# Ledger of designs, part 74: peptides against a protein of PDB entry 3T6J

Target 1, 375 residues: chain A of PDB entry 3T6J
Amino acid sequence: PIVESYIGFIESYRDPFGSRGEFEGFVAVVNKAMSAKFERLVASAEQLLKELPWPPTFEKDKFLTPDFTSLDVLTFAGSGIPAGINIPNYDDLRQTEGFKNVSLGNVLAVAYATQREKLTFLEEDDKDLYILWKGPSFDVQVGLHELLGHGSGKLFVQDEKGAFNFDQETVINPETGEQIQSWYRSGETWDSKFSTIASSYEECRAESVGLYLCLHPQVLEIFGFEGADAEDVIYVNWLNMVRAGLLALEFYTPEAFNWRQAHMQARFVILRVLLEAGEGLVTITPTTGSDGRPDARVRLDRSKIRSVGKPALERFLRRLQVLKSTGDVAGGRALYEGYATVTDAPPECFLTLRDTVLLRKESRKLIVQPNTRLE
Target 2, 372 residues: chain A of PDB entry 3T6J as posed
Amino acid sequence: PIVESYIGFIESYRDPFGSRGEFEGFVAVVNKAMSAKFERLVASAEQLLKELPWPPTFEKDKFLTPDFTSLDVLTFAGSGIPAGINIPNYDDLRQTEGFKNVSLGNVLAVAYREKLTFLEEDDKDLYILWKGPSFDVQVGLHALLGHGSGKLFVQDEKGAFNFDQETVINPETGEQIQSWYRSGETWDSKFSTIASSYEECRAESVGLYLCLHPQVLEIFGFEGADAEDVIYVNWLNMVRAGLLALEFYTPEAFNWRQAHMQARFVILRVLLEAGEGLVTITPTTGSDGRPDARVRLDRSKIRSVGKPALERFLRRLQVLKSTGDVAGGRALYEGYATVTDAPPECFLTLRDTVLLRKESRKLIVQPNTRLE

## One batch from the design tools (peptide; aimed at target 1 H145)

Design b2_p24_8_s4 (made by RFdiffusion4, then SolubleMPNN; from b2_p24_8, 14 letters changed)
Fold by OpenDDE base, seed 4:
Structure b2_p24_8_s4 (fold): chain B 375 residues (1-375), chain A 24 residues (1-24)
Amino acid sequence: as target 1 above (375 residues)
Amino acid sequence: MTGIAGEVYPTEEEAARAAAEAAA
């Protein structure tokens, strides 16, 4: 078997300032069959990058073909087990040297095992569809999230010699219509500038890329979905995200006005963006469960994903990227924290919904180290 | 960066510590 591993101070999600890496490591075996799908995605990556809602000037100057491998994890040591990884974590290295993507396939497979009776916050009519397509939609989302999410975008940099990696005279900020007014100076990084919001902001960008690009027929075709199946995968992927945004409230601490998990905060932000889009795209309805206690239902109108959801996400995602590229911390923080704010304001009453989420909290799954054998 | 997180999330204690460090 082909064995892959890495170890070191890699991910900074547990650092409040997003700078210090946590010591982690894994040992995994390459799943060749699943890797083939991701290889096809890589083969289309250069074209798909052009579908992202920012000018080429905000994308990497040169496409560097990355590796993408599906891995069956034998051992993972860390505070959290990811479904996917994009490394290195330094944006400057990603854009100049390249990157590698991995999908932790057997970790994803564990997430697919959902009991219908325990599935919270969905309409009854959506539950069977959700169960059927959660796995496949997750494969799509993870692939896009890593490869085209974390693997996309450019940081505008002025080096130690004063040279810019962009043409100051010709590059226009698509949000302002003006020339670029801010950038990263020598020694400044994404994490150093955006600090407390850096991890969650980047996850939000990557998740948004996944939702946005999963609408592209070519993406679904790469994963083997066509016709009605493709539409169902899209629907379930978006539905999963809006549900995740509600579930995210578990990881908010009202007393501290703080989020405890970067990815969940990101998913809540996306939910807020899609709620703001209005037009009946997303609806969260408080209900009463069969036990007589509070419950809730999330509804996504599939007919409005492309007409309402996509444009809203497009605008939001472009703003995320532009603010990231230009190192506009003030603008980025204002945007992101605005959507990440949790209040009890109507109509959503998120603090009240949080109580419902906590009441309906599912037991955490225990991930157990597997073994392997030669046959 | 690590992409989509699995089902393992920070404990309340870990979150509290992180919050304290950030406020510091």
Scores: peptide ipSAE 0.090, ipTM 0.577, DockQ to the pose 0.267
OpenDDE base, seeds 1, 2, 3, 5: peptide ipSAE 0.130, 0.075, 0.081, 0.086; ipTM 0.492, 0.608, 0.504, 0.651; seeds 1, 2, 3, 5 fail the geometry check

## One batch from the design tools (peptide; aimed at target 1 I85 N86)

Design b2_p25_1 (made by RFdiffusion4)
Pose (drawn by RFdiffusion4):
Structure b2_p25_1 (pose): chain A 372 residues (1-112, 116-375), chain P 25 residues (1-25)
Amino acid sequence: as target 2 above (372 residues)
Amino acid sequence: NHAGIAGDVYPVTPVSLDDLFNNLL
């Protein structure tokens, strides 16, 4: 459509429980030139789902060209203006017929060297160069194969299923599936507090995982002297964000104040656990004399160490999502999402530095439409 | 149920429903 639109109580992020949605609405025009560069990603999107760490029976039944667009926003009502979105928020529909992927083009043009804190003098160079371009990649993947992948196991009214039980097996355990989503049950209704952050974490992780693929970069025009940087800046940005996320964590209440930031911190911790000097957090000192930190990500070890930590992570996340296993999901997540002062990082002590170097986000003014 | 939001979310100035519906015209 020339004009793209949507509205309702949709994104459930702000409900302390995680079920009730917050009202919003938007009207934006579809840009053509930048969309083809996405529709491409949609065309070859079919294959990639099978590159995911879980078998094809653990993934949605068919596939689709649900849609991927680039929208110049006219009116976005509500608290915020996301860079990209995958909707509607009803999972059942996501599997049965389809969903949509939205990359807002003109919001970007808004959001783009001393404020590059927690990086090094190198790095921030590659950051300034490849952040914008890589943003499109991470977004595309986050939206398309982030939430586009995965399958829910639901018990329909009768004792039957939405799938064949005897032929499905859990790779982690080896047994046959003993858990699932029963009638009326949904992602938010079960995982609740964690559902948003958990699902987002999965999407971003698939983002990096497939951001390691030559084809996607060929779609975005990255290869050779190019294919490097963008991938690096992407991962580096992910680990840095994992550091900045401490600001949005409330230690007193042992509570996270956001899904994305928390998820990003979790991915950071998983990478740190992979060890092998791939990632480091150094309690440095800024030129101003105050405290500071430098995030060190060895790029040569990206495929040899980091990728395994990823696909093992995604495999577990997805496995627990399909069977709807809350116990394992939490134990696997809230453990990773835990914030403490234990070394050789001391996140509780780092958080202060993160707050000192903290940033306050900008404001996006919006135009109106007068009737003549 | 979940609405996948990619990237950062930035704040915006308040917008009325009349302005939202005028853009559909």

Design b2_p25_1_s1 (made by RFdiffusion4, then SolubleMPNN; from b2_p25_1, 10 letters changed)
Fold by OpenDDE base, seed 3:
Structure b2_p25_1_s1 (fold): chain B 375 residues (1-375), chain A 25 residues (1-25)
Amino acid sequence: as target 1 above (375 residues)
Amino acid sequence: AYTGVAGPVYPVSPVSLENLLNALL
């Protein structure tokens, strides 16, 4: 078999400042059959990057074809096991040297082993569809998140010699209509600039890319979905995200006004963006469970994903990228922390909903990691 | 990295890859 491995200080999610990596290591075996979809996605990546809602001047100057493989993890040492990985985590290296993507296929499959009766916060009419398509939709989301999320966009840089990696005279900020007024200087990185919000902000950008691009017919075709199946995969992917935004409240600590998980914070932000879009796209309704205790339901109007959801996400995602590219920490922090704020303000009453989320909390899932041998 | 919508999961003891794959199907 083909064996993949890495070891080192990789992910910075546990650093409050987003800079210091946790020591991790894995050993995995390539799943050739499951890699085929991701290979097709890679083949389309250069074209799909052009579908992202920012000018080409905010995208990488040169497309560097990445590797993308599906892996069956045998051993993972770290605080948690991801479903997908994009490395290196240094944006400068991603845009100059390239990157590698992996989907941890056996992790993906285990992550959503939930029985129908235990599935929280969904309408009954959505549960069967959700159960059917959560796996496939998650494959789509992870692939897009890693390859075209983390693998997209550029940082505007002035090097130590004073040279810019962009034309100061011609590049226009699409949000302001003005020339570029800020950039990364020598020694400045994404993490050093954006610090406490860097990890979650980047995850939010990547998740938003996934939701945005999953609407593209070519993406669904790559993953083998057409017609009604493609629409169901889209619906379930978006439904899963808005549900995750509610579930995310588990990872917020009101007393400290902080988040304990970068991806879940990101998903809450996306939920807030889609709620702000209004027009009945997303509805969270407090209910009473069969046990007489608080419950809730998340409803996503399928018919409004493209008409309401996509434009809202487009605007938000463009803002994320522009602020990232320009190193505009003040603007980026204002935007992101605004959506990441958890209050009890009506109509959502998120702090009250958090109590409901905690009440309905599932037991944490554990992965029993496999072994293998040659015979 | 992507941790999945349900949040982070954590590894425990090793088992057979075959058994895991079969359980996932």
Scores: peptide ipSAE 0.119, ipTM 0.547, DockQ to the pose 0.131
OpenDDE base, seeds 1, 2, 4, 5: peptide ipSAE 0.029, 0.124, 0.140, 0.109; ipTM 0.484, 0.793, 0.568, 0.534; seeds 1, 2, 4, 5 fail the geometry check

Design b2_p25_1_s2 (made by RFdiffusion4, then SolubleMPNN; from b2_p25_1, 11 letters changed)
Fold by OpenDDE base, seed 4:
Structure b2_p25_1_s2 (fold): chain B 375 residues (1-375), chain A 25 residues (1-25)
Amino acid sequence: as target 1 above (375 residues)
Amino acid sequence: AFTGVAGEVLPVTPVSLENLLNALE
């Protein structure tokens, strides 16, 4: 329909255990022009899923063509307005019944209003490029995040009758080289098993899928970017992510050793993965601002995205998926919490950087929704 | 769901007249 809406208990980000949905709802109008890009992405989805760094046995057995629509929000009732949505939030339903994706286009457009003088933590040479391509890169990232992030992967399940949805004899865990040793039992879900890390972990997986697949030329072509523009969109998408990882420190509470926002925790994890890759891919440099107070700069070496960044992200993303598919909570928690740990250890000194991030904190985003009237 | 990166007060861009008109068809 040209007018779309949903209402209900949908997103569980505010539940510490990731299980209880918050009541939300929206009314939106289809943006036909932007939806056409997502339709092309859907048309390529089956092929793009094969590009993900896990065996087909860890992907859904049957491709179910999802719906993907760009929406302009008339009204959104909830604690926060997302830029993209993948529903339902039940992996079993996603793999058996399919899913719907939406991009909230006019929410994404809000990101375009960044003033250059307020843009923190970037090199001056990157600021103009970042401003120019932030919007387009978000469109790409959101599309991939929802459709191929949340829309990808298989959970290994043993049903109530004892039947498996995978061949126990032939399916091999690519990380261990062994047969599958764990799975979801009847009544177990992603959220029930992974609990406190489930939301952030899944967001991290989805964001990682976005970064990984945005490197594919076909993806950029779908969004209408070629040549130098495509490379700039890729660069800005990755740059935005590593910057977001630094900004994420605002949402960490050292005293409680906890994260207050799942997506920002996910972005910090990705930053840690890319920093671990080394080779000068990502550099965070403490500096002194023009005001004489602490500042920082994030640098991403464009030339190393494919050579260093992609392989690092590939390995990490595969591990995320394998641990998710097998319901390996212990392994998943160890991996994710390891990268999500914030210390003041050199060379990054993240707790010190957090002080800098807080010092340079921008004003809190308030999304103001207009009243729309027809006269 | 994807949420944007933290930043300033950002008004949601109103739905375009074109999209609204299309919705009324």
Scores: peptide ipSAE 0.105, ipTM 0.780, DockQ to the pose 0.118
OpenDDE base, seeds 1, 2, 3, 5: peptide ipSAE 0.058, 0.096, 0.143, 0.099; ipTM 0.702, 0.769, 0.801, 0.787; seeds 1, 3, 5 fail the geometry check

Design b2_p25_1_s3 (made by RFdiffusion4, then SolubleMPNN; from b2_p25_1, 10 letters changed)
Fold by OpenDDE base, seed 2:
Structure b2_p25_1_s3 (fold): chain B 375 residues (1-375), chain A 25 residues (1-25)
Amino acid sequence: as target 1 above (375 residues)
Amino acid sequence: MFTGVAGPVYPVSPVSLENLLNALL
């Protein structure tokens, strides 16, 4: 339909256990021009899913072609407005019935509006490039995040009759080289099993899929980027993610050892993975601002994205998926909470960097919804 | 769900006239 809406208890980000949905709703109008890009992405989705760094046995048995539309929001009721949505939020339903994706185009446009003088933590040489390509790179990231992030991967399940949705004798865990030793039992879900880490872990997986697949030429071509433009979109997408990982420290509460935002925790985890890769891929340097107060700079070596960044992200993303598929909560928690831990240990000194992030914090964006009138 | 990085208050861009007209037709 040209006018789309939804209403109900949908997103569980405010539930500490990731189970109870917040009541939300929107009314929106389809942006046909932007939707055409996402339709091309959908048409390529089955092929692009094969590029993900896990065996086909850890992917959905059958690809169910979803809808993907860009929407201009007229009204949105909820605690926060997303840039994109993938529904339903139940992995079992996504596997058996399919899903729908939406991009909130006019919300994304707000996220693209960045004043150069207010752009924190980037080197001067990156600022103009970042401003130019932030919007386009974000469209790519949202499309991949929703469609191929949230839309990908298989849960191994034993049903109420004792039947498995995988061959126990032939399916091998790529991390251990052994047969599958854990799965979801009847009545167990992603959220019920992974609980407190479920939302952030899934967002981290989806963001990682976006970064990983944006390196694929076909993805950039779908969005209309080739040659130098495609490389700039890739660079800015990765740069935005590492910057977001630093900004994420705002949402960490040291006294409670707690994260207040699932997406920000996810972005910090990705930053930690890319820092661990080493080889000068990512560098965070404490500096002094023009005001004489603490500042920082994030550097991403463009030449090392494919050689250092991609392999590091590949290994990490595969581990995320394998642990998710097998329902290995202990392994998943150990991995994810390990990267989500914020300390003041050198060389990064993240607690000290957090103070810098808070000092440089911009005022919270208030999204004011437009009044539309026909005159 | 994908949420952007928090930043300054920006008004959501209005729905384009073209999109509105398409919705009415």
Scores: peptide ipSAE 0.029, ipTM 0.635, DockQ to the pose 0.116
OpenDDE base, seeds 1, 3, 4, 5: peptide ipSAE 0.018, 0.017, 0.019, 0.016; ipTM 0.479, 0.482, 0.461, 0.459; seeds 1, 3, 4, 5 fail the geometry check

Design b2_p25_1_s4 (made by RFdiffusion4, then SolubleMPNN; from b2_p25_1, 10 letters changed)
Fold by OpenDDE base, seed 1:
Structure b2_p25_1_s4 (fold): chain B 375 residues (1-375), chain A 25 residues (1-25)
Amino acid sequence: as target 1 above (375 residues)
Amino acid sequence: AFTGVAGEVYPVSPVSLENLLNSLL
């Protein structure tokens, strides 16, 4: 088998400042069949990048064809096992040298073993679809998240010699209509500037890219979905995200006003964006469970994903990228922390919902390291 | 990186023998 591995200080999610990597490592085997789907996505990446909601001037100057491989993980050492990885975690290197994407396919497969009766916060009518399409939708989301999420966007930089990597006279900020007023100076990085929000913000951008681009017919075609199946994959992907936004409340610590998981914070932010879009796109309804205890239901109106959800996400995603590209920490923090704020304000009453989420929390599943035997 | 939707730690499914064999091929 083709074996891949990595080891080192890689992911900074456990650093409150987003800068210091946690020491982790994995050993995995290439899944050739699944890798072929991601190779098709790579082949379309340059074109799909143009579908992102920012001007080409905010995208990488040169497309660097990345590697994308689906891996079946044999061993993973770290605080958590991701479903996808994009490395290196340095934007400058991603832009100048390229990057590699991996999907940990068997990690995704385990997520599908959810028993229907244990599936919280969904309408009964959605549970069967969710169970059926959760897997395929994750493949799509992971592929887009890594390749076109983390793999997209340009940082505006002034180098040590004072040269800019963009034309100051011609590049226009699409949000302001003005010339670019801020950028990264020599030695400044995404993580160094955005610090405490950097990881979660970037994950939010990547997740948003996934949701946004999964609406593109070419993406679904690449993954082998057509017609009603493609629409169901889209629906379940979006439904999964809004559900995740509710589940994310578990990872918020009210007393410290702190998020304990970057991706879950990101998903909560997306939920807030989609709730703000209104028009009945997303509804969270407190209910009473069969046990007489608090429960909740998340509803996503399928018919409004494109008409309401996509435009809302487009605007939000563009803002994320523009603020990232320009190094506008103040604007970026204001935007992101605004959506990441958890209060008990009506109508959502998120702190109350958090109590419900905690009440319905299932026992943490243990990761069992697989043992593969050649007999 | 993409982490699963639920901070649920899932047991990683063993690599199927079929997938392993296909990788050798």
Scores: peptide ipSAE 0.121, ipTM 0.634, DockQ to the pose 0.111
OpenDDE base, seeds 2, 3, 4, 5: peptide ipSAE 0.056, 0.146, 0.083, 0.055; ipTM 0.730, 0.568, 0.521, 0.495; seeds 2, 3, 5 fail the geometry check

Design b2_p25_2 (made by RFdiffusion4)
Pose (drawn by RFdiffusion4):
Structure b2_p25_2 (pose): chain A 372 residues (1-112, 116-375), chain P 25 residues (1-25)
Amino acid sequence: as target 2 above (372 residues)
Amino acid sequence: AAGVAGDVYPVATAEDLAAEAAAAE
């Protein structure tokens, strides 16, 4: 459509329980030139789902070209203006017929070297160069194969299923599936507090995982003297964001104030656990003399260590999502999402530095439409 | 569930603009 639109109570992020949605609406025009660069990603999108750490039976049944667009926003009502979105928010539809992927083109043009804190003098160079371009990649993957992948196991009214039970097996356990989503049950209705952050974490992780693929970069025109940087800046940005996320954590209530930031911190912790000097957090000192930190990500160890930590992680997340296992899901997540002062990081002590170097986000003014 | 990619930026309200104007003064 020339004009793309949508509205309702949709994103559930701001419900302390995680079910009730917050009302919004948007009207934006579809840009053509930048969209083809996405429709390409849609065309070859079919294969990639099978590159995911879980078998094809643990994935959605068919596939689709649900849609991927680049929208110049006219009116976005509500609290915020996301860079990209995958909707409608009803999972059943995501599997049965389809969903849509939205990359807002003109919001980007808005959001783009001393404020590059927690990086090194190198790094921020590659950051300034490849952040913008890589942003499209991470978004495309986050939206398309982030939430585009995965399958829900639901018990229909009768004792039957939406799938064949005897032929499905859990790779982690080896048994046959003992858990699932029953009638009326949904992602938010079960995982609740964690559902948003957990699902986002899975999407971002698939983002990096497939951001390691030559083909996607060929779609975005990255290879050779190119294919490096973008991937690096992407991962580096992920680990840095994992650091900045401390600001949005409330230690006194032992509570996270956001899904994306928390998820980003979780991915950071998983990478730190992979160890092998791949990632480091150094309690440095800024030129201003105050406290500071430098995030060190060894790029040569990206494929040899980090990737395994990823596909094992995604495999677990997805496995627990399909069977709808909350116990394992939380125990696996809230454990990773835990914030403490234990070394050799001391996140409780780092958080202060994160708050000192903290940033306040900008404001995006919007145009109107007068009727003549 | 809805999937939101990237950072989310706040919408500028009339109160924000009034506060900026007052501060410039």

Design b2_p25_2_s1 (made by RFdiffusion4, then SolubleMPNN; from b2_p25_2, 7 letters changed)
Fold by OpenDDE base, seed 5:
Structure b2_p25_2_s1 (fold): chain B 375 residues (1-375), chain A 25 residues (1-25)
Amino acid sequence: as target 1 above (375 residues)
Amino acid sequence: MTGIAGDVYPVATEADLAAEAEAAA
């Protein structure tokens, strides 16, 4: 078998300032069959990057073909095991040297094991479809998230010699219609500038890329979905995201006004964006469970994903990228923290919903190191 | 990276840990 490993200070999610990495490491075996699917996605990446909702001037000047490998994890040391990884976590290196993507396939497989009777916050009519397509849809989401999410976008930089990596006279900010007014100076990084919101903001951008691009027929074809199956994969992927946005409330601490998990905060932000889109796209309805206690249902109108959801996400995703590219921390913080704010204001009453989420919380899954056998 | 809800251990505060302990008891 092909063995991959890494070790070091990698992920900064546990640093309140998003700068200091947690020491972690893994040993994994390459899953060749699953890797082949991601290789097809890589082969289309340069074309798919053009479908993202920002001008080419806000995309990387040169596409650097990354590696994308599916891994079966044998051992993982860290505070949390991811479903996918994009490394290095330095945007400057991603732009100049490239990056590597991995999907932790057996971790995903564990996550797909959902008992129907324990599946919370979905309509009964959606549960079977959700169970059927959760795995495949998540494979699509992870692939897009890592490769085209984290792997996309340009940072505008002025180097130590005063040279810019963009044409100041011709590049226009699509949100303002003006020339670029801010950029990263020498020594400034994404994490150093955006600090407390950097990790969650980037995860939100990557998740949004996944939702946005999963609507593209070529993406679905790459993963082997056509016709009604393709539409079901899209629906379940979006449904999973809006559900995750509700579940995210578990990771909010009202007393401290803070989020404890970057990805879950990101998913809540996306939920807020899609709720703001209105027109009946997403509905969260408080209900009463069979036990007589509070419950809730998330409904996503399938017919409005493209007509309402996509345009809303497009505008939001473009804003995320533009603010990231220009190093506009003030604008980025205002946008992101605005959507990340949790209040009990109607109609959603998110703090009340949080109580329901906590009440319906499932036991945490325990991931145990696997054993390998030669047959 | 991306992860699945519930599989990633959040940065828990002392208050969070206390609340979890009380809920488990």
Scores: peptide ipSAE 0.032, ipTM 0.573, DockQ to the pose 0.124
OpenDDE base, seeds 1, 2, 3, 4: peptide ipSAE 0.022, 0.030, 0.032, 0.037; ipTM 0.488, 0.571, 0.564, 0.582; seeds 1, 3, 4 fail the geometry check

Design b2_p25_2_s2 (made by RFdiffusion4, then SolubleMPNN; from b2_p25_2, 8 letters changed)
Fold by OpenDDE base, seed 4:
Structure b2_p25_2_s2 (fold): chain B 375 residues (1-375), chain A 25 residues (1-25)
Amino acid sequence: as target 1 above (375 residues)
Amino acid sequence: MTGIAGDVYPVATEEDLEAARKAAE
């Protein structure tokens, strides 16, 4: 087998300021079959990057073909096991030197198994479909999230010599219609500037890229889905995200007005964006469970994903990228924290929903190191 | 990085473990 290992101070999710890496390491075996799908995604990456909702001037100047491998993890040492990884985490290196992506395939596989009776917050009619396509849709999401999410976008930089990596005279901010007015100075990084929101913001951007690009037929074809299957994968991917946004409330601490998990905060933000889009795209309905206790249902109107959801996400995602590229911390924080705010305001009453989420909470999965054998 | 967190996924079952095993082969 082809063995890959990974070790070091890498992820900064546990740093409140997003700067200090946690020691992490894994040993994994390459899954050749699954890697082939990601290789096809890589082959299409340059073209798919152009589908992202920002001008080419906000994308990397030169496409650098990344590596993408599906890995079956034998052991993982860290505070949490990811489904996918994009490294390095330094945006400057990503745009100048390139990056590597990995999908932790067997981690995803564990996530696929869901007992129908324990599946919370979905309509009964969606449960079977969700169970069927959760895995495949998550594969798509992870691939896009890592490769085209974390792997996309450009930071505008002024180097130590005063030179810019963009044309100040010609590059226009698509949100303002004006020339670029802010950038990263020498020594400034994404994490150093955006600090407390950097991790969650970036995850939100990457998740949004996944949702946005999964609508592209070519993406689904790469993963082997066509026709009705492709549409179901799209639907379940979006449904999973909006459900995750509700589940995210578990990780909000009202007393401290803070989030305890970057990805879940990101998913809540996306839920808020899609709720804001209105038009019946997403509906969260408080209900009463069979036990007589509070419950809830999330409904996503499949027919409105492209007509309502996509445009909303497009606008939001573009704003995320523009603010990131320009190092506009004030604007970025205002945008992101606005969507990340949890109140009990109608119609959603998120604090009340949080109580429901906590009530319906299931235990966390424990992933155990697998055994391997040669035959 | 994207990860598994919270109630996005329920506690691991025997089926989950078997799936993980198979995926690792």
Scores: peptide ipSAE 0.045, ipTM 0.493, DockQ to the pose 0.106
OpenDDE base, seeds 1, 2, 3, 5: peptide ipSAE 0.035, 0.028, 0.036, 0.035; ipTM 0.586, 0.477, 0.559, 0.559; seeds 1, 3, 5 fail the geometry check

